Peptides against a protein of PDB entry 6FRK. Designs and how they scored, part 205

Target 1, 411 residues: chain A of PDB entry 6FRK
Amino acid sequence: NEEVLNAMLKEVCTALLEADVNIKLVKQLRENVKSAIDLEEMASGLNKRKMIQHAVFKELVKLVDPGVKAWTPTKGKQNVIMFVGLQGSGKTTTCSKLAYYYQRKGWKTCLICADTFRAGAFDQLKQNATKARIPFYGSYTEMDPVIIASEGVEKFKNENFEIIIVDTSGRHKQEDSLFEEMLQVANAIQPDNIVYVMDASIGQACEAQAKAFKDKVDVASVIVTKLDGHAKGGGALSAVAATKSPIIFIGTGEHIDDFEPFKTQPFISKLLGMGDIEGLIDKVNELKLDDNEALIEKLKHGQFTLRDMYEQFQNIMKMGPFSQILGMIPGFGTDFMSKGNEQESMARLKKLMTIMDSMNDQELDSTDGAKVFSKQPGRIQRVARGSGVSTRDVQELLTQYTKFAQMVKKM

## One batch from the design tools (peptide; made by RFdiffusion4, then SolubleMPNN)

Design b2_p22_4_s1 (from b2_p22_4, 14 letters changed)
Fold by OpenDDE base, seed 2:
Structure b2_p22_4_s1 (fold): chain B 411 residues (1-411), chain A 22 residues (1-22)
Amino acid sequence: as target 1 above (411 residues)
Amino acid sequence: DLLEELAKLNELWLQIQKILDE
């Protein structure tokens, strides 16, 4: 029995090490799991695998819990959030994602660029903020980040902003000058929260980097970036262990919407390859896919119109990167779609929708849409002109629709 | 039920992608 336990624990430890979990944490977890498992209960015919998995899951949940309550902004107050982290961590992008998250929740949100070191930092922030319609502050002439941060915070406090996000300079290396600059900024603006942004892809370096920031600046929150469906989540455990600070959000891609509140159980389930059924349910419920019962019923009856196809494309576009959803389903391999194919597929879908926007209700609602166009070829030319595409593009759409409608009839 | 619906959506998407890649 002990040999079987040790063999199974070795497999779990190997998988955690392959997921970039720090070797010290894996050793501690192995000891904690061994102490939590009653070998006498294992003798009673209980599924040893399930017991070990449950013990591992519980110990991983404890490793993600720093025992400190996460800071939360107060509605109707001025909340100053300072971002810190290395260059390339996704810090600047994460500032925009967090600002957009709070803006969508009805918070009066703004962004300050206090990165004077990186050429074009302010232009990048300005571009992201303008696209998201978020107010921003920065300077092209002021070189002192303390002055920029102080002036920006004062400005937005006077304008009664609720969420004031300050992006600071990142460096490629841990430099004492960077930490002194961050401390000077923090002392000047007196932030309500200091957020450390960490790249999950740095693996075993996560602990040392997170510790270096915590030892110099009062980090109170962590955001982990680049947790795409393929990303090794083990670095997040190292960040929590080193900073003693909770993970508050995760970045799951490059899009501004690829950002979510951190949930412990879904994250650990995903780390163990069990899928994120709860996050999938939440995401499906957020999409209001319940309105698709009528569509699923139509599909069951082998009826599929161009409008039904358009509505499906709208649903897919609302779901965002389908690779993320697939990576949440247990047993679907992460390799299903290359990122390049996904953006191209979304652009193709948007083009198809633009063609369908030039169709009339008779064309969209016909159960034999291809036949409507084949009987009156002048419709193809009208739709092509209306959508600014070739007649070939419209014919290609109709061919695709016909293939789809034939597949639906076979389901 | 939700997993079956998601499996159907996935199958639908795979079929769309196959059609788009042809």
Scores: peptide ipSAE 0.018, ipTM 0.426, DockQ to the pose 0.162; fails the geometry check
Fold by OpenDDE base, seed 5:
Structure b2_p22_4_s1 (fold): chain B 411 residues (1-411), chain A 22 residues (1-22)
Amino acid sequence: as target 1 above (411 residues)
Amino acid sequence: DLLEELAKLNELWLQIQKILDE
């Protein structure tokens, strides 16, 4: 029995190390699991594998829980959130994702770019903020991040913003000058929350980096980025252990919607390769896929219109990246969708939807939309002009629609 | 390929339905 336990724990420890879990945490987990398993209960015919898996799961859940309640913004108050992290951690992108998250929840949200070190930091933030329709502040001429942060926070407080997010300079290395600058900014703006942004792809370096930030600034929250399929997220455990701060959100890709509240159980389940059935169910319920019964019934009858295709594209766009959903299904490998193809696919879908937004109801609701356009070529030119695309782009859409409608008729 | 994306959608939906029906 002890030999079997030791063999199974060795396999689990190997899998956790391959998931970028810190070697010290893996050793401690192995000892805790050994102490928690009653060998006598294992003799009673219980599925030894399930019991070990449950004990491992329980100890991993404890590792992601710092025992500290996550900070939450107060409605009707000005909440200042300062972001800190290394360059390349996804900090600037994560500021925009968090701002967009709160904006979608009905908070009056704004962004401040206090990154004066990186050329084009303000332009990048401005681009992201403008795309999301989020108010922003920054300077092209002011080089002191303390001045920019202070002026921006004062401005947005006076305008009664509820969520004020401050992006700071990230450097390539842990430099004392970076930490001094972060302290000066923090002292000037007096943030209600300091968020450390960590890249999950740095693996075993997560502990040392997270500790270096916590030792210099009062990190109260962690956001883990680049949890797109390949990074199993073992570095997140190291960040919690080092910062003693809760993970509040995770970034699961490059899109502004690739951002979700952190859930402990789904995360650990995914880390162990069990999938995220709960997160899948939640996403399915959020999508109201039940409203697609009418679409499925139409598909069963071999009916497929351009409107039905548009509604499917809306559903795709609501689901977000398919790689994330597939990565929640047990047994679907992370490699099922190559990372580079999703943003390009989403941009392509958005372009196709923009073309269809220039179509009329007769064109959209026709059971043979391609034939409507083929009979009256002037419709293609109208739609092309209305959507700002070439006539070729409209013809390509109609060709794709025709292929799909033919598949539906064969179902 | 839009057809591949839509095929993946249908497959995903069928899998979700299977999970919800279990």
Scores: peptide ipSAE 0.010, ipTM 0.376, DockQ to the pose 0.022
Fold by OpenDDE base, seed 4:
Structure b2_p22_4_s1 (fold): chain B 411 residues (1-411), chain A 22 residues (1-22)
Amino acid sequence: as target 1 above (411 residues)
Amino acid sequence: DLLEELAKLNELWLQIQKILDE
């Protein structure tokens, strides 16, 4: 029994190391799991694999919980949130994502660019903020980040902003000058929260990086980025361990909406390749997919209209990045849709929906929509003109619909 | 191929439903 336990723990430890979990944490987890497993209960014929998986899951949940309550902004107050992290961590993008998240929740949110080191930092922030309609502050001429941060915070405080996000300079390396600058900014603006942004793809370097920031700055929150890539997020455990600070959000792609509140259990489930059933259920519930019972019933009867396809495209668009949903299902790898394919796929879906917006109810609700268009080719030309597309684009949509409807009829 | 994506989405949806019904 001990040999079997050791063999299974070796496989789990290997998988955790391949998921970029720090070797010290993997060793500690192995010891904790061994101590938590009753070998006598394992002898009683219980599924040894399930017991070990549950013990591993429970110990990973503890590693992600720093035992500290996450800071939350207070409604009707001015909340200053300072971002810190290395260059390339996704810090600037994450500032915009967080600002957009709070703005969508009805918070008066703004962005300050105090990154004077990186050429074009302010232009990048301005571009992101403008696209999201988020107020922003920065300078093209001021080189002191303390001045920019102080002036920006004062400005937005005077304008009664509730969420004031300050993006700071990143560096390519851990440099003492960076930490001194961060301390000067923090002392000047007195942030209510300091958020460390970490790239999940840096693997075993996560511990040393997170520790270096925590040793210099009072990091109170962590955001992990690039969890849409090959990074399984094992570095997040290292960040929590080093900073003793909770992960508050995760970045799951390049889009401004590719940002979600951190949930411990779903994250650990995903890390172990078990999927995120809870996050899937939550996303399903958010989508009001219960309203699709009628669609499911139609699909079971082999009925599929252009309207049903449109509603499916709306559901897909509401689901957000399909890679996130796939990554929530056990056995569907994150690689199933490359990043380039997802934005392109969403753009394609939106184009198809725009074509369908130019269709009439008779065309949309026909059980044989393709035949309606084939019998009256003038409909294709009308729809093409109405949607500003070629007749070929409409024909391609109808071809896709026909193939899908044929697949549904075979189900 | 959008059809392969849609087929995958339907399979995904059916799998989601199956998971939700369990």
Scores: peptide ipSAE 0.012, ipTM 0.386, DockQ to the pose 0.021
Fold by OpenDDE base, seed 3:
Structure b2_p22_4_s1 (fold): chain B 411 residues (1-411), chain A 22 residues (1-22)
Amino acid sequence: as target 1 above (411 residues)
Amino acid sequence: DLLEELAKLNELWLQIQKILDE
């Protein structure tokens, strides 16, 4: 029994190390699991594998729980959230994602760019903020991040903003100059929350990086980015261990909607390759995919309209990168969709939707939309003019629709 | 079964993506 336990624990430890879990944490987990498993209960014919998996799961849940309640913003209060992290961690993108998340929940949200070190930091933030219709502050001329942060925070406090997000400078390495700048900014604006942004793809370096930030600034929250990558997220355990701070959100892609509240159980389930059935169910429920029962029923009958295609494109646009949803289904690897094609595919979908926005109800609701256009070519020219595209682009859409409708008829 | 519906939706999407990538 002990030999079987040791063999199974060796496999689990190997899998955790391959998931970028810190070697010290894996060692500690192994010792804790060994201490938690009653060998007598294992002798009684219980599924030894299930017992070990449950014990491992329970110990991983403890590793991601710092025992500290996550900070949450107070409604009607001015909440200042300062972001800290290295360059390339996804910090600036994550500021925009968090701002958009709170804005969609009906919070008065704004963004401040206090990154004076990186050329084009303010332009990047401004571009993201403008796309999301989020108010922003920054300077092209002021080089002191303390001045920018202070002026921006004061401005947005006076305008009764509830969520004030401050993006700070990053560096490629832990540098004393970066930490002094962060401390000066933190002292000037007195943030209600300091968020450390960590790239999950840095693997075993997560512990040392997270510790370096926590030792210099009062990190109260962690956001882990790039969990859509080959990074299995084991570095998140290292971040919690080093910062003693909860993970509050995860970044799951490059899109502004590729951002979700951290849930411990789904995350550990995903880390162990068990899938995220709960996160899938929650995401399905958030999307109101139950309204797709009528669509699935139409598809079962081989009926597919341009409107049905438009609604599917809307659902996909709401779902974000479908690779993430696939990665929540047990047995569907994240590798099924090449990352580079998702943004381009989304831009293509948006273009196709813009063409369909110029179609009339008769065209959209026809069970043979392509035939409606083929019978009256003047419709193609009307739609092309209305959407500002070529007649070729409309014909390509109709060709794609026809291919899809043919596939639906074969289902 | 929600999983069967999701699998169908997924298959549908994979087909859409394949058509969009063509």
Scores: peptide ipSAE 0.019, ipTM 0.401, DockQ to the pose 0.139; fails the geometry check

Design b2_p22_4_s2 (from b2_p22_4, 13 letters changed)
Fold by OpenDDE base, seed 3:
Structure b2_p22_4_s2 (fold): chain B 411 residues (1-411), chain A 22 residues (1-22)
Amino acid sequence: as target 1 above (411 residues)
Amino acid sequence: DLLEKLKELRELYLKLQEILNE
């Protein structure tokens, strides 16, 4: 029994190391699991594999629980949130994602760029903020991040903003000058929350980086980014262990909506390759996919209209990156779609939808939409003029529709 | 690429419907 336990624990430990879980945490987990498993209960014919999996799951849940309650903003108050983290961690993008998250929840949100070190930091923040219609502050001339942060916080406090997010400078490595600047900014603005942003893809380096930030600044929250990539998220466990601070959000892609509140159980389930059934159900409910039963039934009967295609494009756009949704289903690997293709695909879908917005109900609801256009070529010219595209773009859409409708008929 | 994504989406919706009706 002990030999079987040791063999199974070796397999689990290998899988956790391959998931970027820190070697020290894996060793600790192994000893905790051994101590939690009664060998006599293993003798009673219980499914030894399920028992070990449950013990491992329970110990991983403890590793992501710092034993402290996550900070939450207070409604009707001015909440200052300072972001800290290395360059390339996704910090600036995450500031915009968090601001957009709170804005969508009905909070009066704003962004401050106190990154004077990186050329174009303010332009990047301004671009993201403008796209999301989020108020922003920064300077092209002021070089002191303390002055920019202080002026921006004061301005937005006076304007009764509820969520004031401050983006700070990042470096390529841990530098004393970075930490001193962060301390000076923190002392000047007195943030209600300091958020450490970490890249999950740095693997075993997560512990050392997270510890270095916590040793210098009062990190109270962690955000983990790039969990849509090849990173299995094991670095998140290292960040919690090192900072003793809860993960509050995760970044799951490059889109501004690729941002969600951290949930412990779904995260551990995903880390173990069990999928995220709860997140999948939540996402289905958010999309009202049940309202599409009539569409699913049409698809089963091999009926597919341009309107049905339009509705599918709307659903894809609401889902966000399709790779995230697939990665929630057990047995669908995260590797299915390269990140760069998703935003371009969304822009293409939006262009196709804009063309279809210039179609009439007869064209949209025809079971053979391409044949309607082929019989009356003047329709193509009308749609092209109405949508501001070429007749070729309309023909390409109709070609794609025809290929899809043929596929649906064969399924 | 887009056609394959839409195929996968259909398979996803069918599986989701099965899971939700469980």
Scores: peptide ipSAE 0.012, ipTM 0.363, DockQ to the pose 0.022
Fold by OpenDDE base, seed 1:
Structure b2_p22_4_s2 (fold): chain B 411 residues (1-411), chain A 22 residues (1-22)
Amino acid sequence: as target 1 above (411 residues)
Amino acid sequence: DLLEKLKELRELYLKLQEILNE
């Protein structure tokens, strides 16, 4: 029994290390799981695998909980939120995502660009803010981030903004000068919350980076970015352990709405490859996929048109990164689509849709669209010219459609 | 059941992905 336990724990520890969980945390988890498992209860015919998985799950939940209540903004008050993090962490994008999140919840939200170090930082923030209709402040001429942050905070306080988000300079190196600047900004604006933004893709470096920020500034919240389907969530555990601060949100993609409140149980479930059924249900409900009943009925009857395929491509595109949705379903690993393959797959879908946009209703609504084109080859040339593609690209689409329609007929 | 519908959709999307990766 102990050998079986040790073997299973070795597999779990390997998977957690592969998920960028810090080696110290994995060792501690292994010891905690061993102490929590009664070997005598394992002898009683209980599913040893389920028991170990449950013990691992419980210990991971404890590692994500710092035992500190997350800061929440107070309605009808002025809440100053300062963002800190390295360059490339997704900090500036995350400021816009958080602002948009609160704006959608009916908060009077604004953005301040206090990044004077990066050329075009203010233009990037302005573009993101303008696209989301979020009020913003910054300067093209002022080089002191303390002045910009102070003036911006004062302005938006006087205008009775409820959520005032301050984006600071991110640097590539842990330079003392960056931390001094951050401390000067924090002292000037007196933020209600300091949010550390961490890139999950840095793996084992998450602990050291998170600790370096916490040792210099009073980090009270963590946001983990780049938790797309491929990002290993293990760095999040390291960030919590190092900062002793809760994860409040996660960034799940490049879009402004690829941002969600952190939920411990779904996150750990996903990290263990158990899926996120709740997040999947929420996502499906947000997408109003109930309109797919008509499609599911058509599919059950073995009917599949080019229009039905187009509607499916639209649904995939509306769902966002398809890998993320697949990763929410139990038994699909996060690695099912590589990041490169996802953008390429989306570009391919968009190309296929553009070809179909040049088709007529007779072509789209035919139960055998490929046969309609085969009977009248001039249709292929028309569609190719209309969509700006080769006749070969149209033939490839029709071949893919035919393969798909054959699979549907076998369902 | 929403879960069954989601499983059916998943299988459909997997097949789409296989076709798109060919």
Scores: peptide ipSAE 0.030, ipTM 0.393, DockQ to the pose 0.157; fails the geometry check
Fold by OpenDDE base, seed 2:
Structure b2_p22_4_s2 (fold): chain B 411 residues (1-411), chain A 22 residues (1-22)
Amino acid sequence: as target 1 above (411 residues)
Amino acid sequence: DLLEKLKELRELYLKLQEILNE
């Protein structure tokens, strides 16, 4: 029994190390799991694998919980959020994602670029902010980040902004000069929250980096970036352990909406390869896929229209990257769609939807849409002209629809 | 129920993806 336990714990520890979990944390986890397992209950024929998995899950949940309540902004108040982190951590992109997240929730949100070190930092922030219609502040001439941050915070406080996000300079190395600059900015603006942005892809370096920031700056929150399919989230555990600060959000891709509130249980479930059933349920509920009972019923009857296909494309687009959806389902590898294929697939979907936007209700609601077009070829030319595509593109869509409708009839 | 609906939806999306990649 003890040999079997040790073998299974070795397998779990190997998987966690492969997931970029810090070696010290894995050792501590192994000891804690061994102490939490009642060996007497293991003798009773209980599924030893499930018991070990449950013990591992509980101990991982404890490692992600710093025992500190996450800071939350107060509605109707001015909340200053300062971002800190290394260059290349995704800090600037994450500022824009957080601003967009709060803006979509009806918060009066703005962005300040206090990165004077990186050439084009302000242009990048301005570009992202303008695309998202987020108010921004920065300077092309002021070189002191303290002045820029102070002036920007004062301006947006006077304009009654509720969420004031300050992006700071990132450096490639932990330099004392960077930490002094960060402290000067923090002292000048007196932020309500300091957010450390960490790149999950740096794996084993996460602990040392997070600790160096925490030792110099009063980090109160962590955001983990680049938790797309290849990033093994184990670095997040190291960040929490080093900063003693909660993870508040995660970045899951390159899009401005590839940003979500951190949830401990789904994250640990995903880290263990159990899938994110809770996040999948939440995402399904957000999609109102219960309205798809009518679709499921139509599919069961072998009925599938171009409108039904259009609605499915809308649902896919609302769900976000298909790799994320598949990665939430247990037993699907994260590698199912390469990043390049996702943007191309979304562009293809959007093109197909644009073609369907030029179709009429008779064409969209026909149970044999391809036959409607085959009987009256002039419809193909009308749709092609209306959508600005070739007649071949419309024929390819109809071919795809026909293949899909045939697959539905076989379900 | 929801898990079955999700499996059906997954199969549907996989088939859609196959068709879109052809």
Scores: peptide ipSAE 0.023, ipTM 0.429, DockQ to the pose 0.132; fails the geometry check
Fold by OpenDDE base, seed 4:
Parts: structure tokens; sequence; C-alpha cells
Structure b2_p22_4_s2 (fold): chain B 411 residues (1-411), chain A 22 residues (1-22)
């Protein structure tokens, strides 16, 4: 029994290390799991695998709980939220995501760009804020982040903003000058919350980085970014352990809405490769997949039209990045589609849809769309002209449709 | 039921992706 336990724990520990969980935390978890498992209960023929998985799950849940209640903004008050983090952590993007999240919830929200170190920081914030219709403040000429932060906070306090988010300078390395600047900004604006933004993709470096920030500034909240990429999120455990601060949100993509409140159970489930069934159900329910039953029935009957293909492309586009959906399905890792291939695939889908937008109902609703075009080649030329593409692009679409329709007929 | 539908949908999308990458 002990040998079996040790073998299974070795596999779990390997998987956690491959998920960027810090080696110290993995060792601690291993000992805690061993102490929590009664070897006598394992002898009774219970599913040893499920019992070990449950024990591991419980210990991981404890690792993401700092024992401190997350700060929450007070309605009708002026809440100043200061962001800190390295350059490339997704800090600026996360400021916009958090602002948009609160704005969608009916909070009077604004953004301040106090990043004077990075050329174009204010332009990037301004672009993001303008796209989301979020009020913003910053300067093209002021070089002191303390002045910008102070003036911006004062302005938005006087205008009765409830959520005032301050983006600060990030540097590539932990430099004393960065921490001094952060302290000066924090002292000037007296934030109600300091949010550390961490990139999950830095792997084993998460602990050291999170600790360096906590040792210099009073980090009270953590946001973990880039959980849509190759990062399995194990670095989040390191951030909590180092900062003693709760994870309040996670960034799950590049879009402004790819941002969600941190949920412990779904996160640990995903970290263990169990999938996010709850998030998948929620996402599926948002998509009104009732329309997919009608398609699945059509597909079972071997009927597949160009319109059916168009509707499928619309569904894929509504679902967002397919890599995220796959990463929510149990047994499918986040690595199934590289981000580069996904953007190119989405652009290709959009091009194909644009070609189909130039087709008529007879062409779209034909059970043999390729035959309709083959019988009357003038249709290809019409569609090509209407969509601004070559006749070759239309022929390639029809070839792809034919291949797909043949695969559907074999299902 | 939902998991089965999601598996079917996934297989469909994988096939679509394969065709789109050809």
Amino acid sequence: as target 1 above (411 residues)
Amino acid sequence: DLLEKLKELRELYLKLQEILNE
C-alpha cells in the first residue's frame, strides 16, 4: 500500500512540477498528503486513485488560501487600486480588464497611467480605455509618476469616481529604483488596495518575483495573467505563498473580457488536468448550444450545406479561442493549439465567412453546394467579385466544404 | 449528455481545423 501511494504521489508531484508548481510547495504537499491519507482506508478496496486525487485536491486548495480575506471595493466610496508588477506581466492590459469588469457591474471606474518609463505606455492605455469607453488620465510630458498619479487620483476623486485604477511603471528586472518609485507613488496616493500582477508563464521564477515585490510594497491582492497560454498556473500557488495575499482575478486571454474572478475549485481542477467542467457548462449555456442539437441531427442525417458550415464558423467565433474551450474539457491540455495558429485560423475562418456572405440562398442551402458551383462556373466568378477575392479562393472554399461534407457523411 | 455533446463538438472542430490547416 505504501509503495502504491508513493508511486502515485510521484506521478502527481511530477505533474505539479510540470505545471510550474514550486518544488518546495510540491514537497510540502507530498508530506501533507501522506499525513492526511490513512493507509488502512486504502487497504479497504476504495478507489486508491480517487482518494489520492481528493487528498491532493484538498491540499492544493489550502495552498491557494492565504487565510486572509480579499479586499473588496466599497460602493459609494472612492477606492484607489494601485497596480504593481514587472514589464511584460500583462499589468497595463489587466488594469483595463479590471476597469472594464467594474464598469460592466455599474461602478464609476477610471484609469490612470503613471507609467513614465515605457515609451507609448500612455498611448496603449488610452487605446484600451477608449475602446472600452473608460475615462482615463495620463501625461505625454510629465516624467514624474508621483505627480501623474496624484493629479489623476485627485481629479477622479473630485469627479466622484468609485474605482480609481493606477497603472505604474514596470521594469524588466527587480531594480531598487523601481521599488523606490512604487513606494513614492503608494505614499502619495495612499491606495486602498495594491495589486501585484504576475505572469504565470514565468514558471518557477514566480516565487522569487512575488517575494521581491512583497518585501518592498504592501501587496494585498494578486492577479495572475497568461493562463490561456502554455502556463498551467502552478506559479499562482507560489504567488500566494510568497505574498500571503489572495488571488482576486485571473487573465485568460488577450481580449478585455478574458478576465474572471478567481475561483479556487475550478482553478485547482484545471491545474490537475481535470478540466473546468463548471466553466465549460457556463460557457456552453452562454452559447445557447440548443442550436447545435439541430446541427448534430442534420450531421447524423448526412446533410451538410454551406449555410451549416457558416453557422459552425459563427459558433466557433462566438465560443472564442478554441484552445480555451479545449483546455476546459477534461483530459485536454491547454497546449492543444498554439496561439499563433489560432489567430491565423480565426482570420482564415473570417475570410471564408466573407466569401460565403457573397453567396445566395440557393448556393448556401444546397445539400451539394460544390455541384451547384460546378454546374454553373459563373457563380464562382460572381462570388469572387462580391467578396473581393480570387476565383481560386472560392474554389479552395468549395474544396474544403466538399472535404468537410464527406467527413460529416462518415460520422 | 452535455459531455457527450461537447465531445462530438470537439471532434467536429478538430476535423474543421484539420481541413482548414490543409
Scores: peptide ipSAE 0.022, ipTM 0.417, DockQ to the pose 0.138

